# Ledger of designs, part 8: peptides against a protein of PDB entry 6PSE

Target 1, 78 residues: chain A of PDB entry 6PSE
Amino acid sequence: PSEEEEYARLVMEAQPEWLRAEVKRLSHELAETTREKIQAAEYGLAVLEEKHQLKLQFEELEVDYEAIRSEMEQLKEA

## One batch from the design tools (peptide; made by RFdiffusion4, then SolubleMPNN)

Design b2_p27_4_s2
Fold by OpenDDE base, seed 3:
Structure b2_p27_4_s2 (fold): chain B 78 residues (1-78), chain C 78 residues (1-78), chain A 27 residues (1-27)
Amino acid sequence: as target 1 above (78 residues)
Amino acid sequence: as target 1 above (78 residues)
Amino acid sequence: KLSKEEQEEILKKNKEALERARAEEAA
């Protein structure tokens, strides 16, 4: 039997006291995991926004660089 | 009483059948939330790596840009 | 392994869920 099946059997045969304790444990773990999920999501969004801003800056610099490169090429050819 | 206190009372007075159902519910929610947390973390890491690479490229371009700008300034002054 | 697009959708869903939860708490 899988670990899941074994756990299911345990839950089926468990006394109320164990079940209450398990509810408490799972509730706590769910709360913690939920907080961690939210934190991970918020961090990911922040980094995404930073990357986006950096990309815009990079693209602007590329345009400026090509403009100067072109001007310099013209000056050297003259 | 807070919702948390009411829930706690419910758990204390609940029959085994309800408790087993609650364990099942919480286990399911925990599994889903855990998956979502991991996915969010993986995405955040990927974006961070992309941002880092972009930053390196940006810094390299800045150096090249300043070099050309300086050379062009010298050519214009001559 | 999830694609970048799939990961972005997950992140978006998480954001939306958070926003809903905050709105419900504020109501």
Scores: peptide ipSAE 0.081, ipTM 0.771, DockQ to the pose 0.577
Fold by OpenDDE base, seed 5:
Structure b2_p27_4_s2 (fold): chain B 78 residues (1-78), chain C 78 residues (1-78), chain A 27 residues (1-27)
Amino acid sequence: as target 1 above (78 residues)
Amino acid sequence: as target 1 above (78 residues)
Amino acid sequence: KLSKEEQEEILKKNKEALERARAEEAA
């Protein structure tokens, strides 16, 4: 039997005390995992915003760079 | 009593059938939340890596820009 | 609110956990 099937059997045959302990364990793990999920999402969004701002700065610098490059090229050709 | 205290009381007084159902519910929610946490983490890491690459490109462009700017300034002063 | 470093560690740990889980499933 798979681990899942064995666990299911354990749950079916378990005494109330074990079941209550398992509910407590799972509730705790769910709460912690939920917190971690939210934190991961918040961080991901923050990094996305930072990347967006950096992209804007990069594009602005590209424009300035191409302007100077073009001017320099024109001076070299004259 | 708080909702948490009421829930704790419910768990303590619950029949095995309810407890088994609750274990199943919590296990399912934990599995889904874990998947979502992992997805959020993967997304956040991908964005972080993209931002890092963009930062490197930006810094390289800054160096190139300052080099051309300096050369252009020297030509203007001559 | 977690610092950037703390958040990066969470993301890293989560990624590593996923990679281990996938490796175990594939074995």
Scores: peptide ipSAE 0.080, ipTM 0.771, DockQ to the pose 0.595
Fold by OpenDDE base, seed 1:
Structure b2_p27_4_s2 (fold): chain B 78 residues (1-78), chain C 78 residues (1-78), chain A 27 residues (1-27)
Amino acid sequence: as target 1 above (78 residues)
Amino acid sequence: as target 1 above (78 residues)
Amino acid sequence: KLSKEEQEEILKKNKEALERARAEEAA
């Protein structure tokens, strides 16, 4: 039997005291995992915003670079 | 009584059938939340890597830009 | 491997969940 099947059997055969303890355990783990998920999301958003700002700066520099490059090429061709 | 207190009372007074159902519910939510946490973390890492690559590209472009700018300025001064 | 779009949706959902949780706490 798989671990999942064994766990299912345990839950099915468990006494109320064990079940209450399991509810408590799972509730705690869920709360912690939820907090961690939120933290991961917040971090991801922060990094995304930073990347976006950097992207804007990069695009601006690309425009400026192409302008100078074009002007330089024109001067060399004249 | 707070919702937490009411929930605690419910768990305490619940029949085995309800408790088993609650274990199942919590297990499901925990699994989903865990997956979402992991996915958020993976995304954050991916964005971080993208940001790093973009930073390198930006720095390279800055060097190239300054080189052309300097050359252009020298040509204009001559 | 999740696509970028899928990853963004996960972040979006997580953000929305966070915002809801904060709103509920502030009420």
Scores: peptide ipSAE 0.083, ipTM 0.772, DockQ to the pose 0.669
Fold by OpenDDE base, seed 4:
Structure b2_p27_4_s2 (fold): chain B 78 residues (1-78), chain C 78 residues (1-78), chain A 27 residues (1-27)
Amino acid sequence: as target 1 above (78 residues)
Amino acid sequence: as target 1 above (78 residues)
Amino acid sequence: KLSKEEQEEILKKNKEALERARAEEAA
Protein backbone atom coordinates (compact mmCIF):
# COMPACT_ATOMS: atom_id res chain seq x y z
CA PRO B 1 0.00 0.00 0.00
CA SER B 2 1.11 3.54 -0.71
CA GLU B 3 2.14 5.71 2.21
CA GLU B 4 -0.95 7.77 1.49
CA GLU B 5 -3.20 4.74 1.78
CA GLU B 6 -1.52 3.66 4.99
CA TYR B 7 -1.93 7.13 6.45
CA ALA B 8 -5.57 7.19 5.43
CA ARG B 9 -6.13 3.89 7.23
CA LEU B 10 -4.37 5.19 10.30
CA VAL B 11 -6.64 8.24 10.37
CA MET B 12 -9.75 6.09 9.97
CA GLU B 13 -8.78 3.73 12.79
CA ALA B 14 -7.28 6.35 15.10
CA GLN B 15 -8.54 7.14 18.57
CA PRO B 16 -9.71 10.65 19.39
CA GLU B 17 -6.54 11.36 21.36
CA TRP B 18 -4.37 10.56 18.36
CA LEU B 19 -6.61 12.60 16.08
CA ARG B 20 -6.40 15.64 18.35
CA ALA B 21 -2.63 15.33 18.43
CA GLU B 22 -2.55 15.05 14.66
CA VAL B 23 -4.73 18.14 14.24
CA LYS B 24 -2.33 20.01 16.49
CA ARG B 25 0.70 18.76 14.54
CA LEU B 26 -0.79 19.61 11.17
CA SER B 27 -1.93 23.02 12.35
CA HIS B 28 1.58 23.80 13.49
CA GLU B 29 3.18 22.59 10.28
CA LEU B 30 0.65 24.53 8.22
CA ALA B 31 1.38 27.71 10.12
CA GLU B 32 5.13 27.30 9.65
CA THR B 33 4.84 26.38 5.99
CA THR B 34 2.54 29.34 5.39
CA ARG B 35 5.08 31.66 6.93
CA GLU B 36 7.84 30.18 4.80
CA LYS B 37 5.69 30.52 1.69
CA ILE B 38 5.07 34.18 2.42
CA GLN B 39 8.76 34.77 3.02
CA ALA B 40 9.66 33.09 -0.24
CA ALA B 41 7.10 35.19 -2.06
CA GLU B 42 8.35 38.41 -0.49
CA TYR B 43 11.90 37.60 -1.46
CA GLY B 44 10.88 36.78 -5.00
CA LEU B 45 9.00 40.05 -5.33
CA ALA B 46 11.93 42.01 -3.97
CA VAL B 47 14.29 40.43 -6.48
CA LEU B 48 11.80 41.09 -9.25
CA GLU B 49 11.61 44.75 -8.32
CA GLU B 50 15.40 44.97 -8.23
CA LYS B 51 15.60 43.37 -11.65
CA HIS B 52 13.06 45.82 -12.99
CA GLN B 53 15.01 48.80 -11.69
CA LEU B 54 18.20 47.40 -13.14
CA LYS B 55 16.49 46.96 -16.49
CA LEU B 56 15.41 50.59 -16.49
CA GLN B 57 18.96 51.68 -15.71
CA PHE B 58 20.28 49.47 -18.46
CA GLU B 59 17.86 50.95 -20.98
CA GLU B 60 18.84 54.48 -19.97
CA LEU B 61 22.50 53.64 -20.37
CA GLU B 62 21.84 52.16 -23.79
CA VAL B 63 20.26 55.43 -24.90
CA ASP B 64 23.20 57.42 -23.60
CA TYR B 65 25.66 55.02 -25.19
CA GLU B 66 24.02 55.27 -28.59
CA ALA B 67 24.00 59.05 -28.36
CA ILE B 68 27.73 59.19 -27.65
CA ARG B 69 28.47 56.56 -30.27
CA SER B 70 26.62 58.56 -32.89
CA GLU B 71 28.37 61.78 -31.94
CA MET B 72 31.72 60.00 -31.98
CA GLU B 73 31.08 58.63 -35.44
CA GLN B 74 30.24 62.11 -36.71
CA LEU B 75 33.42 63.55 -35.23
CA LYS B 76 35.56 60.84 -36.79
CA GLU B 77 34.01 61.35 -40.21
CA ALA B 78 34.68 65.11 -40.14
CA PRO C 1 -11.66 34.43 23.64
CA SER C 2 -9.13 34.51 20.85
CA GLU C 3 -9.90 32.59 17.69
CA GLU C 4 -7.03 30.31 18.62
CA GLU C 5 -8.58 29.55 22.01
CA GLU C 6 -11.96 28.91 20.44
CA TYR C 7 -10.41 26.58 17.90
CA ALA C 8 -8.53 24.75 20.64
CA ARG C 9 -11.79 24.23 22.52
CA LEU C 10 -13.47 22.98 19.39
CA VAL C 11 -10.71 20.43 18.85
CA MET C 12 -10.93 19.25 22.46
CA GLU C 13 -14.69 18.80 22.35
CA ALA C 14 -14.91 17.48 18.80
CA GLN C 15 -16.24 14.08 17.84
CA PRO C 16 -13.99 11.62 16.01
CA GLU C 17 -15.78 12.26 12.72
CA TRP C 18 -15.07 15.97 12.92
CA LEU C 19 -11.47 15.31 13.89
CA ARG C 20 -10.95 13.01 10.92
CA ALA C 21 -12.42 15.63 8.63
CA GLU C 22 -10.16 18.27 10.14
CA VAL C 23 -7.08 16.08 9.67
CA LYS C 24 -8.07 15.65 6.04
CA ARG C 25 -8.63 19.39 5.58
CA LEU C 26 -5.35 20.33 7.21
CA SER C 27 -3.44 17.69 5.26
CA HIS C 28 -4.82 19.07 2.03
CA GLU C 29 -4.03 22.67 2.92
CA LEU C 30 -0.53 21.70 4.02
CA ALA C 31 0.12 19.91 0.75
CA GLU C 32 -1.09 22.88 -1.29
CA THR C 33 0.80 25.40 0.79
CA THR C 34 3.96 23.32 0.53
CA ARG C 35 3.64 23.23 -3.24
CA GLU C 36 3.11 26.98 -3.39
CA LYS C 37 6.14 27.54 -1.18
CA ILE C 38 8.33 25.45 -3.45
CA GLN C 39 7.01 27.22 -6.52
CA ALA C 40 7.68 30.61 -5.00
CA ALA C 41 11.21 29.55 -4.14
CA GLU C 42 11.85 28.26 -7.64
CA TYR C 43 10.56 31.46 -9.20
CA GLY C 44 12.62 33.59 -6.87
CA LEU C 45 15.73 31.68 -7.85
CA ALA C 46 14.96 32.07 -11.54
CA VAL C 47 14.46 35.81 -11.18
CA LEU C 48 17.70 36.03 -9.23
CA GLU C 49 19.55 34.33 -12.06
CA GLU C 50 17.99 36.68 -14.60
CA LYS C 51 18.95 39.67 -12.50
CA HIS C 52 22.51 38.41 -12.27
CA GLN C 53 22.77 38.06 -16.03
CA LEU C 54 21.33 41.52 -16.52
CA LYS C 55 23.84 42.91 -14.07
CA LEU C 56 26.70 41.41 -16.03
CA GLN C 57 25.37 42.94 -19.23
CA PHE C 58 24.98 46.27 -17.53
CA GLU C 59 28.55 46.20 -16.27
CA GLU C 60 29.84 45.38 -19.74
CA LEU C 61 27.89 48.28 -21.21
CA GLU C 62 29.26 50.60 -18.54
CA VAL C 63 32.80 49.68 -19.54
CA ASP C 64 32.05 50.32 -23.20
CA TYR C 65 30.31 53.58 -22.39
CA GLU C 66 33.22 54.88 -20.34
CA ALA C 67 35.64 53.96 -23.11
CA ILE C 68 33.68 55.93 -25.70
CA ARG C 69 33.13 58.82 -23.31
CA SER C 70 36.84 59.06 -22.65
CA GLU C 71 37.69 58.92 -26.33
CA MET C 72 35.05 61.56 -27.08
CA GLU C 73 36.46 63.86 -24.44
CA GLN C 74 39.94 63.51 -25.94
CA LEU C 75 38.66 64.31 -29.42
CA LYS C 76 36.84 67.41 -28.23
CA GLU C 77 39.88 68.71 -26.39
CA ALA C 78 42.10 68.33 -29.50
CA LYS A 1 7.51 24.09 -14.43
CA LEU A 2 5.25 27.07 -13.96
CA SER A 3 5.42 29.85 -16.49
CA LYS A 4 6.80 33.21 -15.48
CA GLU A 5 3.29 34.64 -15.51
CA GLU A 6 2.01 31.89 -13.25
CA GLN A 7 4.88 32.45 -10.85
CA GLU A 8 4.26 36.18 -10.80
CA GLU A 9 0.63 35.52 -10.03
CA ILE A 10 1.59 33.31 -7.11
CA LEU A 11 3.93 36.00 -5.83
CA LYS A 12 1.25 38.63 -6.24
CA LYS A 13 -1.33 36.55 -4.42
CA ASN A 14 1.09 35.86 -1.63
CA LYS A 15 1.92 39.54 -1.36
CA GLU A 16 -1.73 40.45 -1.18
CA ALA A 17 -2.33 37.81 1.47
CA LEU A 18 0.53 39.19 3.53
CA GLU A 19 -0.76 42.74 3.21
CA ARG A 20 -4.23 41.64 4.31
CA ALA A 21 -2.81 39.78 7.27
CA ARG A 22 -0.85 42.85 8.34
CA ALA A 23 -3.89 45.05 7.95
CA GLU A 24 -5.95 42.71 10.10
CA GLU A 25 -3.28 42.65 12.77
CA ALA A 26 -3.11 46.44 12.77
CA ALA A 27 -6.89 46.79 13.15
Scores: peptide ipSAE 0.082, ipTM 0.771, DockQ to the pose 0.610

## One batch from the design tools (peptide; made by RFdiffusion4, then SolubleMPNN)

Design b2_p28_1_s4
Fold by OpenDDE base, seed 1:
Structure b2_p28_1_s4 (fold): chain B 78 residues (1-78), chain C 78 residues (1-78), chain A 28 residues (1-28)
Amino acid sequence: as target 1 above (78 residues)
Amino acid sequence: as target 1 above (78 residues)
Amino acid sequence: MLSDEELEELLRRLLEEGKRREAELEAR
């Protein structure tokens, strides 16, 4: 039997005391995992915003660079 | 009684059938939340890598920009 | 690859769902 099938059998055959303990365990793990999910999502959003700001800065610098490059080219051709 | 105290009482007084259903519910929610946490973390890492590559490109452009700016300044002062 | 907009939407959804579940667990 797979671990899942064995666990399912344990749940089906378990006494109330074991089931209460399992509810408590699962509730605790769910709370912790939920907090970790929130943290991961918040971090991802923060990095995404940082990337967006960096992209804006890059595009601004690219415009400035092309302006100076064009002016320099005109001066060299004159 | 707080809702927490009420839930605790429900768990303590619950029949095995309710407890088995609660274990199943919590197990399902834990599995889903775990998958979502992993997914959020993986996406956050992908964005972090993209930001890093963009930063390298930005730094390269900044070097090129300063080189042209300096040359332009020298030409204008001469 | 997901677009930045698609990724933002996904992460916001995961965040909101997480906060909802956290509030539900804390309210218990």
Scores: peptide ipSAE 0.519, ipTM 0.873, DockQ to the pose 0.947; fails the geometry check
Fold by OpenDDE base, seed 3:
Structure b2_p28_1_s4 (fold): chain B 78 residues (1-78), chain C 78 residues (1-78), chain A 28 residues (1-28)
Amino acid sequence: as target 1 above (78 residues)
Amino acid sequence: as target 1 above (78 residues)
Amino acid sequence: MLSDEELEELLRRLLEEGKRREAELEAR
């Protein structure tokens, strides 16, 4: 039997005391996992914003670089 | 009583059929939330890698920019 | 591959869904 089928059988044959303990365990794990999901999403959004700011800085530097390159080309040709 | 106290009482007084249904519900929500957490983390890591690559490109451009700026300064002073 | 805009929308959705579920769990 698959682990899922075995677990389903365990739940079906379990006494109320075990079931109450399992509800408590699952509730705790759900709360913890929910918090971790929120943290992961918040972190991803923060990194995305940092990448966006870095991209803007990179584009500004590209413009400045091309301006200096063009000026240097003019100086070399004169 | 708080909703938490009422829920705790419900779990303590519930019959096995209700407890099994609650275990099933919580297991489903946990599995879904876990998948969403993993997805958020994977996307966050992907963005982090993209940001790192962009940072390397930015640093290379800074080096090239300073080289051209220095050469241009020499040409203007000559 | 998701665009940055698509990824932002996805992460915001996951965040809001998580916050709703967290609030529901805290209220119980």
Scores: peptide ipSAE 0.515, ipTM 0.872, DockQ to the pose 0.954
Fold by OpenDDE base, seed 2:
Structure b2_p28_1_s4 (fold): chain B 78 residues (1-78), chain C 78 residues (1-78), chain A 28 residues (1-28)
Amino acid sequence: as target 1 above (78 residues)
Amino acid sequence: as target 1 above (78 residues)
Amino acid sequence: MLSDEELEELLRRLLEEGKRREAELEAR
């Protein structure tokens, strides 16, 4: 039997005391996992913002680089 | 009474059928929340990798920019 | 592959859903 089937059987055959304990356990795990999900989402958004800022810096440098490259090309051709 | 106290009372006074249903509900929510947490983490890692690649490109461009800047400075001084 | 905008929207949705659920759990 799969662990899921075994667990399902346990739940079906469990006494109220076990079920109450399981509700408490699951509630705690759900709260913890929810917090972790929030943290993961917040972190993802932060990294996304960092990437965006880096992209803007890169694009600015690219413009500056092309300007200097063009100027130097003109100087070498003169 | 707080909603927490009311819920706690409900769990304490609940019949096995309600408790089994609550275990099932909480298990489902936990599984869903866990999946969402993992998804957020995976996307965060992907963005982190993209940021890293962008940083490498930025650093390469900085090197090239400084090389051209230096060469141009030398040409203007000669 | 998700665009940055799509990813941001997804993460914001997950964040808001998480906060909502957290608030619901804390209110219990």
Scores: peptide ipSAE 0.518, ipTM 0.872, DockQ to the pose 0.965; fails the geometry check
Fold by OpenDDE base, seed 4:
Structure b2_p28_1_s4 (fold): chain B 78 residues (1-78), chain C 78 residues (1-78), chain A 28 residues (1-28)
Amino acid sequence: as target 1 above (78 residues)
Amino acid sequence: as target 1 above (78 residues)
Amino acid sequence: MLSDEELEELLRRLLEEGKRREAELEAR
């Protein structure tokens, strides 16, 4: 049987004391995993914002670069 | 009593059928939350890689910009 | 690949859902 099937059987045959312990265990793991999910989401949003700011800076620099490049090219062609 | 105390009491006094249902519920929520955590982490990593590539491009453009700026400044001073 | 907007929406949703669940767990 799969581990999932074995676990399901364990839950079905378990005594109340084991079940209460399992509820406690799962509650703890859920709380921890929820915290980790929140952290992952917050981190992702922060990096996304940083990328956005960097993109804006890059685009501004591109404008400035093209302005100087164009001026330089005109001077060389004259 | 706090909701936590009430829940704790419920778990302590619950019948096996309720406890099995609670284990199933918590297992499902844990699996879902774990999947979401992984998804957030994967996307966060992808954005981080994109930001890194953008940073490299930005730094390359900065070098090119400063080169042209310096050349232009020299021409204006002469 | 998801657009930045799609990714932001996803992450915000996950964050909000997480915070709601965390609050529910803490309220117990």
Scores: peptide ipSAE 0.517, ipTM 0.872, DockQ to the pose 0.950; fails the geometry check

Design b2_p28_4_s2
Fold by OpenDDE base, seed 1:
Structure b2_p28_4_s2 (fold): chain B 78 residues (1-78), chain C 78 residues (1-78), chain A 28 residues (1-28)
Amino acid sequence: as target 1 above (78 residues)
Amino acid sequence: as target 1 above (78 residues)
Amino acid sequence: MAIPSDEEIRAFFEAILRREEERRRAAE
């Protein structure tokens, strides 16, 4: 039997005291996992924004670099 | 009574059939929430890696830009 | 597996947060 099938049997055969304890355990784990999931999503969005800002800065620097490069090339060719 | 206190009372007063159903519900929600948390973490790491690569490219461009800027400044001052 | 686009990743994170907010509001 899979661990899942064994667990299902335990739940079916369990006494109320065990079931109450299991509800409490699962509720706690769910609350923690939910908090972690939310935190991961918030952090992910923050990193996406940081990456976007960095990309904008990179593009601005590319423009400035090409401007100076072009001016330098003109000076060297003259 | 807080919703949490009310829920705690429900669990304490619940019949085995309700408790088994609640264990099943919580187990399902926990499994789903766990999958979402893991996926969120994976996506977050991917974005972090992309941001890191972009930062390296930006730093390389900054070095090149400062080199040309410095050379240009020297030419203009001469 | 190819990494999803930034927009897809954003949508995923926003969906997580939206669903959690909706659950909180429904409990209020």
Scores: peptide ipSAE 0.597, ipTM 0.869, DockQ to the pose 0.864
Fold by OpenDDE base, seed 5:
Structure b2_p28_4_s2 (fold): chain B 78 residues (1-78), chain C 78 residues (1-78), chain A 28 residues (1-28)
Amino acid sequence: as target 1 above (78 residues)
Amino acid sequence: as target 1 above (78 residues)
Amino acid sequence: MAIPSDEEIRAFFEAILRREEERRRAAE
C-alpha cells in the first residue's frame, strides 16, 4: 500500500485519543506552515521591490553611458 | 473563551467520525499550504537570482562608464 | 516552463497575503 493508503488506514483504525493528538499536530503544523508561507510572500515582495529599484538605477546609468558614448564617438569622428 | 479554547473543547468533545473528518480536512489544508509555501520560496529564489544577475550587469556597466568618463575627462583636460 | 513574469510573481505573493487577511477578517 502507498504511504497515503497506510495513513488513511491508520486514521480509520485509530482511537479517539490518537485522533485528537493528530488534530493537534496537524493544526500546529498548518499554523507554522502558514506563517512561513506569509513570510515567504512578504520577503518575495521586498526582493521584487529591490530588483525594481536596481533596474531603474541600471536604466538611468545606461542612459548616461549612451550619452557619453555618443559624445565620445562624435569627438573621434571630428 | 478564546477561539483556540473553544476549538480545543470541540476537539475534546468530538466523536471519532468528526475527528477523522477533521484530520482529513487539516491534512488537505496542510498539503495545499505546503505547496503554496514551496512555490513562494521558488519564486523568491528566482527573483533573487534575477536581482543578482542585474547587479552584476550594473557593476559591469559602472566599470565601463567610469572608463569612458575618465577618458573623456582626460581629453577635455588636454 | 518559462519563469513567471515579475507581475505574475507579485500577484501570487499578494494573493497569498490577501487570502490570509480575508481569513483573519472572517474569523473576527
Scores: peptide ipSAE 0.595, ipTM 0.869, DockQ to the pose 0.842
Fold by OpenDDE base, seed 3:
Parts: structure tokens; sequence; C-alpha cells
Structure b2_p28_4_s2 (fold): chain B 78 residues (1-78), chain C 78 residues (1-78), chain A 28 residues (1-28)
């Protein structure tokens, strides 16, 4: 039997005390996992914003670099 | 009573059939939430790696920019 | 497997946060 089928059988044959304990366990794990999911989403959005800001800085530096390269080429040709 | 206290009372007074249904519900929600958490973490890591690569490119461009700026300064002073 | 675009990743994270906020409001 699959682990899922075995677990389903366990739940079907379980006493109320075990079922209450399992509800408590699952509720706790769900709360923790939900918090971690939210935290991961918030962190991911922050990293996306940081990457976007870095990209803008990189594009600005590329423009400045090309300007200096062009000026230097003109100075060397004169 | 808090919603948590009311839910705790419901679980304590519930029949086995309700408890089994609640275990099934919580197990399903936990599985879905876990999948979303894992996917969020994977996406976050991907964005972090892209940001890191962009940072390396930015640092390389800064070095090249300073080299050209220094050479241009020498040409203007000569 | 191709990594999703930044826009798709953003939409995914925002959808997670939106659904959790909607769930909180519905409980209220």
Amino acid sequence: as target 1 above (78 residues)
Amino acid sequence: as target 1 above (78 residues)
Amino acid sequence: MAIPSDEEIRAFFEAILRREEERRRAAE
C-alpha cells in the first residue's frame, strides 16, 4: 500500500484522542507553513526590487561608460 | 472567546466523523500550502542568483569605467 | 525548465499575499 493509503487507513481506524492530537499537529504545521510561505513571498518581492534598482544603476553606468569611451576616442584621434 | 478557543472547544466536543473530515481538510490545505512555499523559495533563489550575476557584471563595468576615466585624465593632462 | 520571467515571479508572490489577505478578511 502507498504511504497515503496507509495513512488513510490509520485515520479511519483511529480513536478520537488520536484524531484530536492529529488535528492539533496538522493545525500547527499548517500555521507554520503558511507563515513561511508568506515570508518567502515578501522576501522574494524585496529581492526583485533590489535587482530592479541594481539594473537601473547598471544601465546608468553603461551610459556614462560609453560617453567617456567616446570622448577618449576623440582625444586619441585629435 | 477567541476564535482559537472556540475552535479548540469544537475539536474537543467533535465526533470521530467530524474529526476525520477535519484531518482530511487540514492535510489537503497543508499539502497545497507546502507546495506553494517550496515554489516561492525556488523562485526567490532564482531571483537572488540573477541579482548576484548582475552585481558581478556591475562590478566589472565599474573597474573598466575607472580604467578609462584614469586613462582619459592622463591624456587631458599631457 | 525555463525560469519564469520577473513579471511572472512577481505575480506569483503577489497572488500568495493577496489570497492570504482575502482569507483573513473573509474570516473577519
Scores: peptide ipSAE 0.595, ipTM 0.869, DockQ to the pose 0.842
Fold by OpenDDE base, seed 4:
Structure b2_p28_4_s2 (fold): chain B 78 residues (1-78), chain C 78 residues (1-78), chain A 28 residues (1-28)
Amino acid sequence: as target 1 above (78 residues)
Amino acid sequence: as target 1 above (78 residues)
Amino acid sequence: MAIPSDEEIRAFFEAILRREEERRRAAE
């Protein structure tokens, strides 16, 4: 049987004391995993914003670079 | 009492059938939350990698820009 | 697999946070 089938059987045959302990365990793991999920989402949004700001700075620098490059090229061609 | 205290009391007083159902519910929510957490981590890593590549490109452009700026400044001062 | 767009990734993260906030408000 799969681990899932074995676990399901364990739950079906378990005594109330084990079941209460399992509810407590699962509740704790869920709370922890939920916290981690939220943190991952918050961090991900922050990185996206940082990347966006960097992209804007990059595009601004490209404009400035091309302006100077063009001016320099014109001076060399004259 | 807090919701947590009320829930704890519910678990303590619950029948085996309710406890089994609660284990099933919590297991399902944990599985879903875990999947979302993993997906968030994967997306976050992808964005970080893209930001890193953009940072490298930006730094390369900064070097090129400063080189041309300096050359242009020298020409204007002469 | 192709990496989703930044917009799709943003929407995914925002959806996570929105659902958590909704659950918190529902518990109040």
Scores: peptide ipSAE 0.597, ipTM 0.869, DockQ to the pose 0.876

Design b2_p28_6_s2
Fold by OpenDDE base, seed 4:
Structure b2_p28_6_s2 (fold): chain B 78 residues (1-78), chain C 78 residues (1-78), chain A 28 residues (1-28)
Amino acid sequence: as target 1 above (78 residues)
Amino acid sequence: as target 1 above (78 residues)
Amino acid sequence: SAAEAAAEALLREFLAAMEAEEARKAAE
């Protein structure tokens, strides 16, 4: 039997005391996992913002680079 | 009493059938939330990697820009 | 990109869901 099937059997055969403890355990883990999910989301959004700002800076530099390249090309041809 | 206290009381007074159902519910929610947490983490990592690559490209462009700027300055002074 | 936009949307939904839950709890 799979671990899932074994766990299901355990739950079905468990005494109330074990079940209460399991509810408590699962509730705690759910709360923590939920918090961690939100933290991961917050982190991801922060990185997205940083990436966005970096992209803007990169695009500005590209414009400046092309401007200088063009100017230099004109100077060399003159 | 707080919702937490009320829930705790409910769990303590609950019959095994309710407790088994609650274990099942919590297990499902935990599995779903865990999946979502992992997904959020994966997205965050992907964006981080993209940001890293963008940073490398930006730094390379900065080097190229400074090289052209320096060359142009020399041409103008000559 | 479209992938980034989708990811951002998901992350924002997670945050919104948490805020909504906290607001619900505070209102009860």
Scores: peptide ipSAE 0.132, ipTM 0.773, DockQ to the pose 0.074
Fold by OpenDDE base, seed 5:
Structure b2_p28_6_s2 (fold): chain B 78 residues (1-78), chain C 78 residues (1-78), chain A 28 residues (1-28)
Amino acid sequence: as target 1 above (78 residues)
Amino acid sequence: as target 1 above (78 residues)
Amino acid sequence: SAAEAAAEALLREFLAAMEAEEARKAAE
């Protein structure tokens, strides 16, 4: 049988003591996994903010670049 | 008592049928939370990669900007 | 982008869920 089937059988045949221990184990793992999910979310948001700031800087530089390019073109034509 | 204490008592006093159901519930929630964690990590990675590409574009534009700025300065001084 | 917005929304939902859980625990 698959590990899942074996696990299901174990749960079905388990004594209360094992079941309580399993509830405790799963609760702990759920808490840890939840924490990790949140950490991943926080990291993603931080990077997103950094990217946003970088995008603003990039757009500002584009404006400045076009201004200088235009001015230089005018100077060369004059 | 806190909800945690009440829950702990419930687990201690619960019948096997309830415990099996709780194992099933927690297993399901763990699976879902794990999926969400992975999803969050993938999103964070994607944003990081986008930020990296934007950084490269920004640096390229900086080089071009400085080149034009320098050239324009030279033209004005000539 | 739309993809980024969707991702951000999900991430914020995760954080909000955590904050709600912490608030619940603190209220006990």
Scores: peptide ipSAE 0.201, ipTM 0.792, DockQ to the pose 0.074; fails the geometry check
Fold by OpenDDE base, seed 1:
Structure b2_p28_6_s2 (fold): chain B 78 residues (1-78), chain C 78 residues (1-78), chain A 28 residues (1-28)
Amino acid sequence: as target 1 above (78 residues)
Amino acid sequence: as target 1 above (78 residues)
Amino acid sequence: SAAEAAAEALLREFLAAMEAEEARKAAE
């Protein structure tokens, strides 16, 4: 039998004390996993903000670069 | 009483049938939340990689900008 | 940055742990 089937049998045949303990265990693991998920999302969002700021700086530099490129082209044509 | 205390009482007084159903519910939610945590982690890594690539592009543009700036300065002095 | 490196390490640990668990299950 698969582990899933064995676990299902365990749940079906378990005494109330074991079931209450299992509810407690699962509740704890769920809470921790939820917290970890949120934390990972928060980290991702922080990096997104940093990336956004970097993108703005990059775009500003591109504008400056094109300005100088254009001026240089004009000087060469004069 | 807080919702937590009320839930705790419910677990303590619940019949085995309810407890088994709760184990099933919590197991399902844990599995889903775990998958979501993984997704959050994958997303975070993707954002980090994108930021890193953008940083490299920014640094390359800075080099190109300084090259053109220097060339333009030479043209103006000629 | 150091903060980003730490965050990346944590995220990679999450992924590695989950992959290892799936591999274990598949081997059983």
Scores: peptide ipSAE 0.172, ipTM 0.779, DockQ to the pose 0.074
Fold by OpenDDE base, seed 2:
Structure b2_p28_6_s2 (fold): chain B 78 residues (1-78), chain C 78 residues (1-78), chain A 28 residues (1-28)
Amino acid sequence: as target 1 above (78 residues)
Amino acid sequence: as target 1 above (78 residues)
Amino acid sequence: SAAEAAAEALLREFLAAMEAEEARKAAE
């Protein structure tokens, strides 16, 4: 039997004491996983913001670079 | 009583049928939350990689820009 | 991009859900 099927059987055959303990265990794991999910979300948003700021800086530098490149090209042609 | 205390009482006084249902509910929520956590982490890593690539491009452009700027400055001084 | 916007929305939803849960707990 798969682990899932085995677990399902365990739940079906379990006494109330085990079930209460399992509820507590799962509640704790859910709380921890929820915290971790939120932490991952916060990190993802921070990185996204950093990337956005970097993109703006890159685009600004591209404009400045093209301006100087064009000026330099004109000077070399004259 | 707090919701936590009420929930604790519910778990203590609940019949096996309710407890099995609660285990099933919590297992489902844990699975979903775990999936969401992984999804958030995967996205964060993807954005981080994109930011890294952008940073490399930015640094390369900075080098090129400074080279042209310096050359232009020398031409203006000559 | 649209994909980034969708992902950002998801992340913000996660944060909003947490804030709502904390507010609920604080009101208990």
Scores: peptide ipSAE 0.198, ipTM 0.791, DockQ to the pose 0.073; fails the geometry check

